Peptides against a protein of PDB entry 3PBP. Designs and how they scored, part 111

Target 1, 203 residues: chain A of PDB entry 3PBP
Amino acid sequence: LNEKDLNLILNKSLVMYESLDSTTDVIVKRNVIKQLQFVSKLHENWNSRFGKVDIQKEYRLAKVQGPFTINPFPGELYDYTATNIATILIDNGQNEIVCVSFDDGSLILLFKDLEMSMSWDVDNYVYNNSLVLIERVKLQREIKSLITLPEQLGKLYVISDNIIQQVNFMSWASTLSKCINESDLNPLAGLKFESKLEDIATI
Target 2, 203 residues: chain A of PDB entry 3PBP as posed
Amino acid sequence: LNEKDLNLILNKSLVMYESLDSTTDVIVKRNVIKQLQFVSKLHENWNSRFGKVDIQKEYRLAKVQGPFTINPFPGELYDYTATNIATILIDNGQNEIVCVSFDDGSLILLFKDLEMSMSWDVDNYVYNNSLVLIERVKLQREIKSLITLPEQLGKLYVISDNIIQQVNFMSWASTLSKSINESDLNPLAGLKFESKLEDIATI

## One batch from the design tools (peptide; made by RFdiffusion4, then SolubleMPNN)

Design b2_p18_3_s3 (from b2_p18_3, 8 letters changed)
Fold by OpenDDE base, seed 4:
Structure b2_p18_3_s3 (fold): chain B 203 residues (1-203), chain A 18 residues (1-18)
Amino acid sequence: as target 1 above (203 residues)
Amino acid sequence: SLEDIVKEAVGKKIESLK
């Protein structure tokens, strides 16, 4: 995910949001709002790093609830708020995992499923979340920052007040990458989606 | 930067495992 991609997602989300009216289906309204909340948080995270995109005040959301467009969304996380978002490359072909942290210390690892705008197409609306939940990692720590390194595929570094911890999900992400690139999901059969946690340093 | 901190920490960790 780059700035252009984020901007595209944001624009699509905004267009959808602006299209809402009193006659719009309740489910559509809810989904669009949830998507906008997610994108808003993603945008905030992006801006914190690069400061390049400014969203109009009218589109700013008062509360970021979390990525509610995740399938399935863990029920218990409805009570928590997303705190950080990061994208991690899993191969040189630009396949990425999206990671969202919550204030309960959870990390969710997500993969893009369907294009968001297509899912909510009024002419052919299908209730389908844009992101697929692959794994939930419970760190049970206050997550201050999520860091990725371009030379470290499939690795996410989580920073808290006291520790840098590595989340390595290449155990399954390498297989996922292969499946995507080869358009063959068979290798995913029986695959355990469990990332490895490792302490890197105390800080 | 945070990235620099992480890079340094990772480097040290790798070296410690050799």
Scores: peptide ipSAE 0.449, ipTM 0.899, DockQ to the pose 0.018
Fold by OpenDDE base, seed 3:
Structure b2_p18_3_s3 (fold): chain B 203 residues (1-203), chain A 18 residues (1-18)
Amino acid sequence: as target 1 above (203 residues)
Amino acid sequence: SLEDIVKEAVGKKIESLK
């Protein structure tokens, strides 16, 4: 990873952000905002002169705030560039997993660590939320796109050069959802965080 | 759209498994 590559990703993210309007789908809007926040944070960590991203009020969502920090960040991925981001619902209570792809073909699955301290509706909110790394999935492919389907909880579809693959993480996400909803973290003990990969189609 | 492509592919996959 070099500064030039990071700047390229930043520019792409900014272009996507500028394309948002009042008619943009809420899911798309959320993903773009999260991506921009994520990339902006990466750029800041790289000691760049890029300032904080100001998100207009009309684009804010009363849901999981964007990623501001990732803990722990996989050491190997410091040498690679983030390429895509997506959010996936894991239950009807609107708990979400955040997925970030990298140019080495890795996917990281993340969950919000901190409770929302400030509402998106308030002015001058602070970027203080953290995402916790749950799983790293190595696809070893050039990832073109991350797609979610509203009717498919806990499933992410990855498009590469020649294949559509499904990442199903409900094996652990269902337990996570239960823990959150019941305010009991005990079932997480001993849980294996391993998603299932399935080929959907060759393209 | 990419979403439509994925949805169609998923549908075909499901049908092939029946």
Scores: peptide ipSAE 0.446, ipTM 0.897, DockQ to the pose 0.021
Fold by OpenDDE base, seed 2:
Structure b2_p18_3_s3 (fold): chain B 203 residues (1-203), chain A 18 residues (1-18)
Amino acid sequence: as target 1 above (203 residues)
Amino acid sequence: SLEDIVKEAVGKKIESLK
């Protein structure tokens, strides 16, 4: 994802959201809300000036849904609620990992494998985007925030009630980056997708 | 900001390892 694409999607999502009324189809409403929520959370990582879009509590997503599909989605997370989304750079070529947290304390690390394409129509809402699941990290903590540092490639900082933890996935992300940049997926064969966890500070 | 808090914490952690 780049900022331009995200802004475009956000604007479209906002326009559609504002157009919702009592006559709007339930499926359309859900799709618009899902996309808006997802994009809004992603956008917060890019521009703090765009605060959280106020979405009615009743329409908040319990699952990771929106303009992307996650393949495969961990079945175990079906009953849990997505809480935060972040994007983490893994190289200077702007390859990124998308991270989603859940209320069970899990993190999923994802990679976009399709170009962003969506059709916006009141009568037909269609999206063609997918995220590939790379790793699930079980923190077993209530995740309050996901923080990234531009100078820290392949590192995600998780803030919970009492601790800041670092998730370092460069052990595999460096290989992934190489594969993407060289258009050769062979090095991924046999690669262990296991991130390292480290306590940074008690708070 | 939360980012500043994390930066500070990371900095302290790095220094503690020296």
Scores: peptide ipSAE 0.453, ipTM 0.901, DockQ to the pose 0.018
Fold by OpenDDE base, seed 1:
Structure b2_p18_3_s3 (fold): chain B 203 residues (1-203), chain A 18 residues (1-18)
Amino acid sequence: as target 1 above (203 residues)
Amino acid sequence: SLEDIVKEAVGKKIESLK
C-alpha cells in the first residue's frame, strides 16, 4: 500500500463522512466507539472463558465475525495478533482515529469508511462496520498497553518494555480534521501520513 | 493508574524542554 492508495482510500472515507448530516454523524461516531468497546469486551470475556486462546485465532474471528473490518488489511499482519485497541480524538468535533496494536510491535491507525456505522438499536441492528487503514507504525517492541489523554489531541502513548513512547499523528490528522469539518477534500491530495515518534520516559 | 503514570511522565518531559 503506497501513499497514493492511502490517499484514495481516505478520500473515499471522507466523501462518505461528508454525506452525513449533523445528527447522523453524531450517531455514527458513537456507534463506531461502541463497536470498539464491544470488541474489547468480547476479547476479555473470551480470554476468561476459554483460557489461553491463540490470540491469532481470536483476531481472525473478530475480523471475520466481529462488528468491524479493516480495509485494506496489511497482509503481513495476518500472521500476528491484535493486542490492544484505543480511540484518539483529533479535534473538538469528536472526530476520532482508531488504533490497533499487534504482537509484532505494529500499530495501525484507522478511520471509518462507511456512511452508516453499526446501529445498536434493536429495530435496526447492523453487525458490521468498516475501517480504512491510514498508517502503519512499526515500533519493534512488545506493546503492553495503549493510553490516551483527553487533553492531548492526536497523541497516543505506548507502553512497551520499560519505555513510554508518544505517537503523534497530528501532522496529518489536523489536515484530516479540517477536511472533514470544512467539507473540503482538496488538502488531502499529496498529504503524507507519517506520525512522529518520541520517547517520553523510561519506567 | 497507567493514565496517571503517563500524565506524570508527560508533564516531566514538557518541563524538561522549557
Scores: peptide ipSAE 0.445, ipTM 0.895, DockQ to the pose 0.020

Design b2_p18_3_s4 (from b2_p18_3, 9 letters changed)
Fold by OpenDDE base, seed 5:
Structure b2_p18_3_s4 (fold): chain B 203 residues (1-203), chain A 18 residues (1-18)
Amino acid sequence: as target 1 above (203 residues)
Amino acid sequence: SLEDIVIEAVGKKIESRK
């Protein structure tokens, strides 16, 4: 994938968002909606509640009214602001990872420890408020966008000012998926939750 | 540890699906 392809996907996703209906792939809908909702909420809070929306405030909001609560939360990120969110499939079933980016260039990879209950009814959205921190990835870049492709399991594309990078977490996500699907925790013992970072293209 | 927390979380997920 190159920048052009990623931009195309982003644009297509936006178009799809506008045309979301019962015929739209639920996976795509989930990813697009979550990202847009996150950004929208941040903007709403920024404009209506806070002069500055930092992660600490966002965290408090998440506990009360937000779509999720993160536990544990990296203390270093309390002074920074969340910028993007993405949901990445790790198998062809129901298992997924949530990623949140921050303005310090960090990514956090999160696991939902409760059963997913997604309502696509605008008037009746149900959110899973329980997220567990798996990994923090420090990119030290200004993250512009997060892109995920449903056909590429466990892969997240990060667009920054001058580069597109791929975060690949299948090294641990494959095991995670297996554990969930087989109801066996044993393979998680000693597992390293370290993603691979690769430069994909220059911008 | 973070690992333990993740394991616990996965456990919860598994139980939630039963």
Scores: peptide ipSAE 0.580, ipTM 0.942, DockQ to the pose 0.339
Fold by OpenDDE base, seed 1:
Structure b2_p18_3_s4 (fold): chain B 203 residues (1-203), chain A 18 residues (1-18)
Amino acid sequence: as target 1 above (203 residues)
Amino acid sequence: SLEDIVIEAVGKKIESRK
């Protein structure tokens, strides 16, 4: 996500929040609030850490016609701030995983299922979760940066103070990609969404 | 379960592309 995209998401989230009234379902309110909090935290971190870095690849998240929600969101992370975001390709097509890091040292791996429809018609609120939690990886490190390499599918490099670690999720992402591309969910049955963590280099 | 949620999400994605 670039700053512009994040601002757009923030604005959309704010609009959604402002549309809430006393008649709005409590669950809806909670979800919108959680989303807003998340986006706001991302925005704050983006402004402070990423400055003018225009990451083109994250532009794909900007096409979000609406704010994104993460479901389920780990309750433990509500008290923490998102620090980095990255998009990792899992195939040569359009399938990708979104990763968000937090200041508790956690990574969440997310799947984009549907773009949220802006139709917050109270009567037709389709829970259009835009992002689904796949895995939480607890590194217990201060995450400084997330790096992805286009030629390395399903791999995320996490830079901490003294080490670069690789998160490899192709163990499940390859199956995920296949399922999407072949329109067959069967291979997902019994699949463990556990990434491999490996130390790559000291820094 | 998280697994079930992911499966559902993938299903939605598949349907969205049809």
Scores: peptide ipSAE 0.578, ipTM 0.942, DockQ to the pose 0.460
Fold by OpenDDE base, seed 2:
Structure b2_p18_3_s4 (fold): chain B 203 residues (1-203), chain A 18 residues (1-18)
Amino acid sequence: as target 1 above (203 residues)
Amino acid sequence: SLEDIVIEAVGKKIESRK
């Protein structure tokens, strides 16, 4: 079993979990939950064995000179290190949200306002990726991994030591997507950028 | 406000695709 296979199994387990409803047989529900818990434990053990993907300190997202600028950057996070990065689709087109986790247990949800302009200056290959802060979510946990499923729009799964949590930001991302696709900013007025956090399973 | 910043960013994105 390699990491890719493990991720595939985890993804399948999460999809199965989300398919559970009030009409689902109790035995099926229990089995799906048990499977999810098992796979999550395996994933945790796997990550611990292969070492934390050192997001190379070079992606100092915080330094003005980094390939990514986050505006505004939360001042409280200057002393903390990014631990995971994920991209979450919010529609079936090209719109996406970037999520970065930090070692203080924070998640930041980011929007790409500019498409990468190729700086043709070979010597100053500054990838100016402009990222705009939408929301900060404080989990106050050690975040081990971020999981996204292409078929689950606007959902992020956060794996920590003892729990899998779902961050659902479709409450605002659906509106955001619509605004972009329809070229209309009006629906953003008064919109609250507050994600829903739900405990999915205990590990 | 953070909301205003997001609105501005979305505006920029929309314009970049035209």
Scores: peptide ipSAE 0.580, ipTM 0.946, DockQ to the pose 0.277
Fold by OpenDDE base, seed 4:
Structure b2_p18_3_s4 (fold): chain B 203 residues (1-203), chain A 18 residues (1-18)
Amino acid sequence: as target 1 above (203 residues)
Amino acid sequence: SLEDIVIEAVGKKIESRK
């Protein structure tokens, strides 16, 4: 079992979890949840043992001369370090949200106001000075990993030491997507940029 | 406000795709 295999298993487990509904047999539901808990714990242990994706370099670069700037950048986060980055699709087109986690337990959700594709690889930096802060989510825990599933629009899974949580921002992202695709800003008036946080499983 | 900033950003995105 390698990291890729573990990630695949985790993704499969998350998909299975999302497939659960009120009609699902209790035994099946329990088994799926237990599997998710187990795999999530394995993933946590793997990251701790074999190394996290260190994005400190990228973050430092982004802060001063990096491939991107965040505007406005939360003043409280100037003294903290970015720990994870993820891109979440919000529709079946080209619209996406960028998420960055920090070592204070915060997530920031960001919008790219330019069409330029971002590469987060150090070797392939595409300079994009156009990341706009949409929302800050304070989890107050050490974020170990960010997971996204292509078939789950506007959903981000956050793994910490003792829990896996889902951040769902489709409450506002669906409107955002519509506005972009239809070239109409009117639906954004009065929109609340507040994501839903749900505990999925205890590790 | 943050909302206004987001709206402006979305506007820029829309214009960039034209």
Scores: peptide ipSAE 0.580, ipTM 0.945, DockQ to the pose 0.270

Design b2_p18_4_s1 (from b2_p18_4, 11 letters changed)
Fold by OpenDDE base, seed 5:
Order: sequence, then C-alpha cells, then structure tokens
Structure b2_p18_4_s1 (fold): chain B 203 residues (1-203), chain A 18 residues (1-18)
Amino acid sequence: as target 1 above (203 residues)
Amino acid sequence: SKLETKKKVGEFLLKKMS
C-alpha cells in the first residue's frame, strides 16, 4: 500500500460516508463510519511517518506554475510553517480555491486572481502566481492532511489527530463563481467570506 | 474577459482584506 492508494481509499470512504442518510440501514451506517475512522487514522499515521513537506515546492511541481505570492499574508503566520496545500473546485471545474494549512492550526483560503505568468528579463526566466487572501480559519489543531473530493464543490476535509472536519465555503464561493463567470462584481458587495466548519467523524 | 474579471475580483478582495 502506497500513499496514493491510501488516499484513494480514504476518498472512497468519505464518499460512502456522505452518501449516508436517515434511510440507510443502521448496520451499514455503522460499518461505513468505522471504515472511515480506521482509514483516516491510517492516513494520519502515514503522513506523520513521512513528516512535513515543502508545500511551495510540491505546489509548483504539481501545478507547473512556479512560485506564488500571498497577499495580504497574515503577519502572525510569519512565525509558522505551512504544512499542507489543497485545491478545491467551486464550480464545474473552471474556478478553484487554494487552501494552505499551517502548524499553528490555521487554514488560509486563497483566490487565484492571475493565471500563471512567465517573464524573461535579461536571460532570467521568472515564474509567478498571485494568490489573494480570502479567509483565515483557526482550527487550533495539528493538521495532518487536507482532502478534497472532485464531486463535492467547495468542500475541504481536514484530518487532525482525533477528528475529521469539513470546511464548507460554498456560502460565498457560489457567489464568487457567479461573479467570475458572468463578469459582474456587484454581488461581491456585502458578501461575507465566512466558511462553515463541521465535525463529521472522530478518529 | 474572464481573466480581467478575475483580476478585478482579486483587487476587490485585496481591498477588503486590507
């Protein structure tokens, strides 16, 4: 079993969990929850075994977008280290939010306001991406991993030591997506950028 | 364009968070 396979199993387990409803057989429901808890624990242990990753490096490698800047960067996070990164779809695969976690238990949600740019200056070649801060979510937990499911728009799953939490930002992301797609910024006025946090399972 | 709109959205967000 490798990391990729474990991630796939975790994702499938999350999908199964989300499919549960009031009509689901009690035995089936219990089994799905137990499976999710077990797989989540395995995933956490796996991440701990390999330690922290250079998020910027991995992001660049995965997206082929080069370095990025975050504006504004919260001053209090200067003393902390990024631990995880994820990209979450907010519509039909066209627009996305970037999330970065820190070792203080914070999540920052970021908007890509620019596409990847490459510049050449006197035989120097530079990559740059711009990320704008939307929201900071303080979880006050050691974040072990971030999981996203392509079929679940605007949802981020955060795995910590004893709990899986869902961050849902569709309350504002749906409006944001609409603004972008329709080229109308008016709906942004008065919009609150506050995500919903929910505990979904204990580990 | 969508690209220009994204830039403007970014500007809006930056002002809001500043």
Scores: peptide ipSAE 0.572, ipTM 0.942, DockQ to the pose 0.428
Fold by OpenDDE base, seed 4:
Formats: C-alpha cells, structure tokens, sequence
Structure b2_p18_4_s1 (fold): chain B 203 residues (1-203), chain A 18 residues (1-18)
C-alpha cells in the first residue's frame, strides 16, 4: 500500500458516504459512516507519517440497492450482524459481485441472479434483490471497511484495525464473466470458487 | 439473453452450495 492507493481508498469511501440518502437503510448508513471514519483516521495517520496526500474531489457516485435476500444463508451467521457491503466489477460489461461482511469476521461473496426489468403489467411488477452465495471467507477479524477500486477488476480490499488485505477472486470470476457474456455455463462445471487472500499492508 | 443466463448461473450456484 502506498500513498496513491490510500488516497484512492479514501476517495472511494467518500463516494460511498455521499451516495447515502434519506431512503438508505439505517444499518447500511451506519456501516458506511463507520468505515469512512476509520479510513479517514488511517489517512490522517498516514499523512502525519509520510506527508499530505491530495484528495480528488471528482468521482462517480454509485451504491448497492436494497433490501436484499441471500441464498443460501449460512447457518453459522444466523446470530451475527452484517457490518459492511461492497460491489466489485468483474468485467467491463458491468457484471459484478456483491460482498457482505459480518461481525464474526466472515466475508461472503454473492452473485446477483435476478435483475429488475421494465414491467408493463403493473399487477405483475415485482422488485426483488436476490443474492446467491458463491464463497465464504473466514477472516476471523473485525472488519472496519470494504473498499473496491474501479481500475482493479475482481479485487476487494478489507481493512481491519491492524491490517489491509486484498481478496482477489478473478480466478473464478473471469470464468463466470465469460459464461454470462457468452451465455454458456459449461465452463462452470468443476470450477473452484476459492479467492486469493493477500496481506497488503500492516497498520 | 444475459438475464436468462444470470438466472441459470444462480440456479447452478444454489445447487452447488446446497
């Protein structure tokens, strides 16, 4: 992790914060505020040590729409609470993975299998956010923030009190993307859904 | 279509994770 990377993380956190509105779920709002506070603290500490980093004010706003359901929901997480949420692009065609963290230190990677479409029949209009479980990563730490960078496909940064880690799932997401774009599910057979976890920097 | 494919992918994943 360098100054540029930290600046990008902070910018992304700001984007998430600014995407909040009056219709945002209270839990999501609380979590985004918490991660912004944490990342800003890291930034201040970094600036104190290495000098000030110029923060870009120009960015593109986006947020995950809720509420949503997760299937299957891991039984072990029944009594735990979600702490963070992020959306990660896996290609240039806007295919994406949703990530949710829990206060037990678990991170789940999710696929959106249903999308809202235009309905001309009001009686049959259904808005449904369905998320399918792909992978569970047990980090066994308090997750403070989930950050994605627009130029880094299939990568998620997990920030805790003492470490920043990268979750890279392009090992399977590249195949998933191809399957979706080509409308061919054959390559999914035998695919291993295991992400690579790497330590980026100690805090 | 892409939408239909996503639904099928979801079904595949559900079977795998169940």
Amino acid sequence: as target 1 above (203 residues)
Amino acid sequence: SKLETKKKVGEFLLKKMS
Scores: peptide ipSAE 0.578, ipTM 0.938, DockQ to the pose 0.442
Fold by OpenDDE base, seed 3:
Structure b2_p18_4_s1 (fold): chain B 203 residues (1-203), chain A 18 residues (1-18)
Amino acid sequence: as target 1 above (203 residues)
Amino acid sequence: SKLETKKKVGEFLLKKMS
């Protein structure tokens, strides 16, 4: 990490914090707050505690379970800030995709390849949870919000200034789900990770 | 296991996207 990277992480954490409201799940709220506290503490002590270290295709993202690392992090997004985050179920077996939006209008779809638990009440917690990049979708819009519907698997709704768009990634997520559930990765060979974008409504 | 499969999926994706 360097100071610039830490600032970016801080900004991302702040965005998540600002998204909290009275309807936010208590667990989510707690984790976001704890993450923000963690990052802010790092920021204030950065120069005294940490040296400058270049991050090798790794970035941290605040999420419900704590800090996550995104691998690889797209180089083009280095200078941009995350604006929204969403989790989308892809099956009834609790497999899910994480989506993060950025202020350049990009969406990244991420896979959680590790199931790690984090406790903020103990000092020996793991703060690096893995997220693997699946796809980058360039909308080139200011993304205002991300919406998911529990009854619609593999679908994400993106609200921008003038339109609502649907991102449907079941074209590949169905295969991914099958691979996970059946413990067979063969179907991933040759699979194209390309989501379908559709304009739903004009705002 | 599902966990092990996820790890392998992650490895696959990482290689593909890097």
Scores: peptide ipSAE 0.580, ipTM 0.938, DockQ to the pose 0.539
Fold by OpenDDE base, seed 1:
Structure b2_p18_4_s1 (fold): chain B 203 residues (1-203), chain A 18 residues (1-18)
Amino acid sequence: as target 1 above (203 residues)
Amino acid sequence: SKLETKKKVGEFLLKKMS
């Protein structure tokens, strides 16, 4: 579980919501609302399980950090509750995948395609953060926790009631990492974004 | 740049998943 990531996403989503006005396109408005609802469910679940999280400090910073978007919004997950969030490193260059679990037993793997680095020297600096859906993994289990190990790149451990499973996405993440680091997208063509699921241990 | 590449990767993924 990554509390920092949760708070960041929530705060950015709130900023986006607050930016809505009567002139906002209807489609944009709907998407922002759906995003906020999604993130709010995650936060609610977090608070229910681990107690209330104070986001006030982070929210203040979010006003400076700018908007956050999720593309595409997983419509089928709109009515489900997000339960856990984790960030998984895929290389030593700080490329990472965001994972969110849901109460339907599914995981979504997300790519941060827009990271905001504030430079005050840029006149038209747009503070946009975006998450893009890469893969949905259906476990059909009640997910209790998500665990990542810093020394294990591209691996997520999912704890359910009676089993620990490993989600290994290095099959595609290694290519993704290479593409980013080398500024070459050609290897992405034909790449299958299918993670490997393996049972690790019973509990 | 890394940032531009990430943006392009995002666009690629979005198109693929649509």
Scores: peptide ipSAE 0.579, ipTM 0.937, DockQ to the pose 0.612

Design b2_p18_4_s2 (from b2_p18_4, 9 letters changed)
Fold by OpenDDE base, seed 5:
Structure b2_p18_4_s2 (fold): chain B 203 residues (1-203), chain A 18 residues (1-18)
Amino acid sequence: as target 1 above (203 residues)
Amino acid sequence: SLLETKEKVGKFLIERAS
């Protein structure tokens, strides 16, 4: 097994878990949950064993800082390191949210308000990708992995020590998607950008 | 356009924090 294969198994396990309902056979339900727990634990151990590749801390477009800017960047995260990144689809039109995790246990949800562009500055080739802060979610735990399922819009799965949590931001993302697709920003007025956090399984 | 709308959304998201 490699990391990619393990991720696929984990994703499949998550899909199976989400398919469970009150009509599901008790034995089947139990088996699916046990499978998810086992695979999740294996995934965590894998990351610990081989080390996580931390994302370089990049929150401002600069010659030496990378291709994107986060605006505003939370001041509290200035001294922390980005650890994971994920892109979550919020509709079938390919609108998406970018999520970055930090080693303080925070997640930031970001909106791409500007498509990636290329520029030249001081004889250097520079990429430009604007990201706007939507929400900061404080999990207060070590984040091991971020998992997304393409068939589950606006949902992010966070794997940490002993637990899998689901971040669901469709409460606001559905409105955001509508605003973008219809070119009408009126529904954004008064909208609360607060995601729902739910524990789904113990590892 | 879609791009213009996204830019406006971005501006809104920034301004709401002020």
Scores: peptide ipSAE 0.620, ipTM 0.948, DockQ to the pose 0.365
Fold by OpenDDE base, seed 4:
Parts: C-alpha cells; sequence; structure tokens
Structure b2_p18_4_s2 (fold): chain B 203 residues (1-203), chain A 18 residues (1-18)
C-alpha cells in the first residue's frame, strides 16, 4: 500500500459515507462510518510522516471522522500499512468486532471498548476513537478485500490473489457477547482468543 | 451499564497481555 492506494481507499470511503441516507441499513451505516474513522487515522499518520494525501478538501471538512487509536498496537506492524477494514456483528444486538488488514498479510481483530452514539444526526453524532487488540491473525498473503455477511455472525471472508478464506471467531465472540450483554466478565477468564481459519474457495 | 461493561472488557483485554 502506497500513497496512491491510501488516497484511493480514503476517497472510496468518503464516497461511501456520502451515500448513506435514512433508508440505509444500520449495519451498513456502522461499517462505513467505522471504515471512514480508521482511514482518517491512516491519513493523519501518513500526513505526519510523508506529507498530505491528495483528497478533496470539501470531503475532508465534511466527512472525515476520527482518529482511531489501537491499544496495544503490535510493534511488528509499526512500519506496515493498513489495507482493508471491516466490521463484523457478533450478535443480533449491537456488539461487533472491527477487523483491519495490513500489507504484511496480518489481520487484527479489535474491540470497540467505548460506546458510539446511535444517533445519525450529524449535529449530535458521537463516536469513540478507542480500539482494543483482541487477536492478530497472520495470513502471510496479500489481502485484496474483506467481506462480511449480515446473516453470518462472527465470520469474515478474506480475499487474496488465489484464495478466499473464512475467519470464524465465534469460538470466543459468543462468550464475549454474553459477557457484555449480561454485564459479567467472569467467563472471559481463561478464554482463548483464537479464531478458526478455513479455506473456502480457490481463485 | 453497557458502557461500563465495555470499558471493563477493554481493560481486561489489555491486561491479559501484560
Amino acid sequence: as target 1 above (203 residues)
Amino acid sequence: SLLETKEKVGKFLIERAS
């Protein structure tokens, strides 16, 4: 991922955000917003290190949200660039996991530990910038895209050049969801945060 | 509350790696 690629992702994210309206599905809205928030952080980091990415000023002023912070951020990923982002529901309520891919072939699964407002009113929009690292999955391949299906909880599809893989994290996400919904963290003790990786199809 | 629980979960996830 280079400056041009980052610019493309940012512009695409901004366009997607602009397309949101009252008829847009809540899941889609959340995903687009979270993507934009993360990309804005990438843009900020890029600007500080390499200079400004060429984006339309009007879009930046009106649409850019963030930045996100990831805690802890894996030291090994410090010099790598994020390539894709996705939001995956883990229950039929509001609990979700954020996934970010990097150009080293890593996926990080993240927990949003601060509450985001359910208001879509721009004037009253409240978002959090905190993401907590749950798991790092090393795929060791170039990740082209991330796909989620609303009807498939805790599942992420990763597309690379030659294969589509499924990341299934319901082994721990079901417990996490329960802990959140019941306000009881006891079941988290001893829980292994290890996702299942499965090949789905060759390309 | 839900917010408090999520914050506690976040803290737990950070501390488990320490």
Scores: peptide ipSAE 0.637, ipTM 0.943, DockQ to the pose 0.443
Fold by OpenDDE base, seed 2:
Structure b2_p18_4_s2 (fold): chain B 203 residues (1-203), chain A 18 residues (1-18)
Amino acid sequence: as target 1 above (203 residues)
Amino acid sequence: SLLETKEKVGKFLIERAS
């Protein structure tokens, strides 16, 4: 995710939030609210660290109504702020994992299970993204940045104040990739979604 | 389709925690 993508997601979240009314399903309401909260926190952090992102002032009711959020969102993270986001390729066929860090030192690894184009403003369209929680990794560090290398599939580098760590999730991501590419989910049964954490260098 | 598969994967990932 880049600045532009974050801005688009925030716009979508705002549109969805404003669409809430008394007839909206409770689950939808909750998901939309949580999405907005999450994205807002991320945006605030982004603005403080990398400069302000302009939000589109004009938007329309999204054609696709429903949840657009992280599911499930870890309850423990509700009160914390998202600090960084990264996208990690897990194969050469466009499958990827989204990673978000929080100021409690947690990383969440997310799967994009839905990409649907929808109208979000008068003259533009965005994809409706659904993010599914795969794993939470607790680093218990102040995360400064997330780095991914295109040539290293399923690996994320986490930079904190005093250390660089590698998160390697190919132990499960290889299976996930295969399941997606082959349209066979059987190998997912019993799969442990546990990433390997390794210290690379002390800063 | 690829989209359908991804949706199923997502559903699986959600349900496994239940």
Scores: peptide ipSAE 0.636, ipTM 0.944, DockQ to the pose 0.560
Fold by OpenDDE base, seed 1:
Structure b2_p18_4_s2 (fold): chain B 203 residues (1-203), chain A 18 residues (1-18)
Amino acid sequence: as target 1 above (203 residues)
Amino acid sequence: SLLETKEKVGKFLIERAS
């Protein structure tokens, strides 16, 4: 995700939050609040690192039709702050994994199981936001930056104080990509979603 | 469809953790 993507997510989260009322289901309300808190922490960290990012004003014109959630949201990370976000392609198509780092040294790998669509110009639009937890990787390091290389599918580079590490999730992402592209989920059965962590270089 | 498959994948990923 880039700045625009982050802002979009934040806007969507805000719109969802603003849509809450006394008639809203308790579970939905809770999920929306958690989502907003998560995105807000991410945005706060982003601003601290790169300066203030303006939020699009168009979110105020939007009407939310669907949920914006991370499912399951890791309870252990609720009180921690998101520090970095990256999107990693897993094939030459459109399949990608979203990665978010936290100040506890964790990385979460997320799957977009619903297409996010929103129109700011009209009241009638489809609005779906969903992220699904695939894996949590605990690095126990202060993560400074996440780097992706377009030519290296399914690889994430994590920069800490003294080391660059590679997270390679093609062990499962290749299967995932195939399942998506072929519309066959059978190969996912029994698949271990465990990424490989390797030290690349000292810095 | 691609969309349907992604939804199913999402459901699978959630259920595997339960």
Scores: peptide ipSAE 0.638, ipTM 0.944, DockQ to the pose 0.568

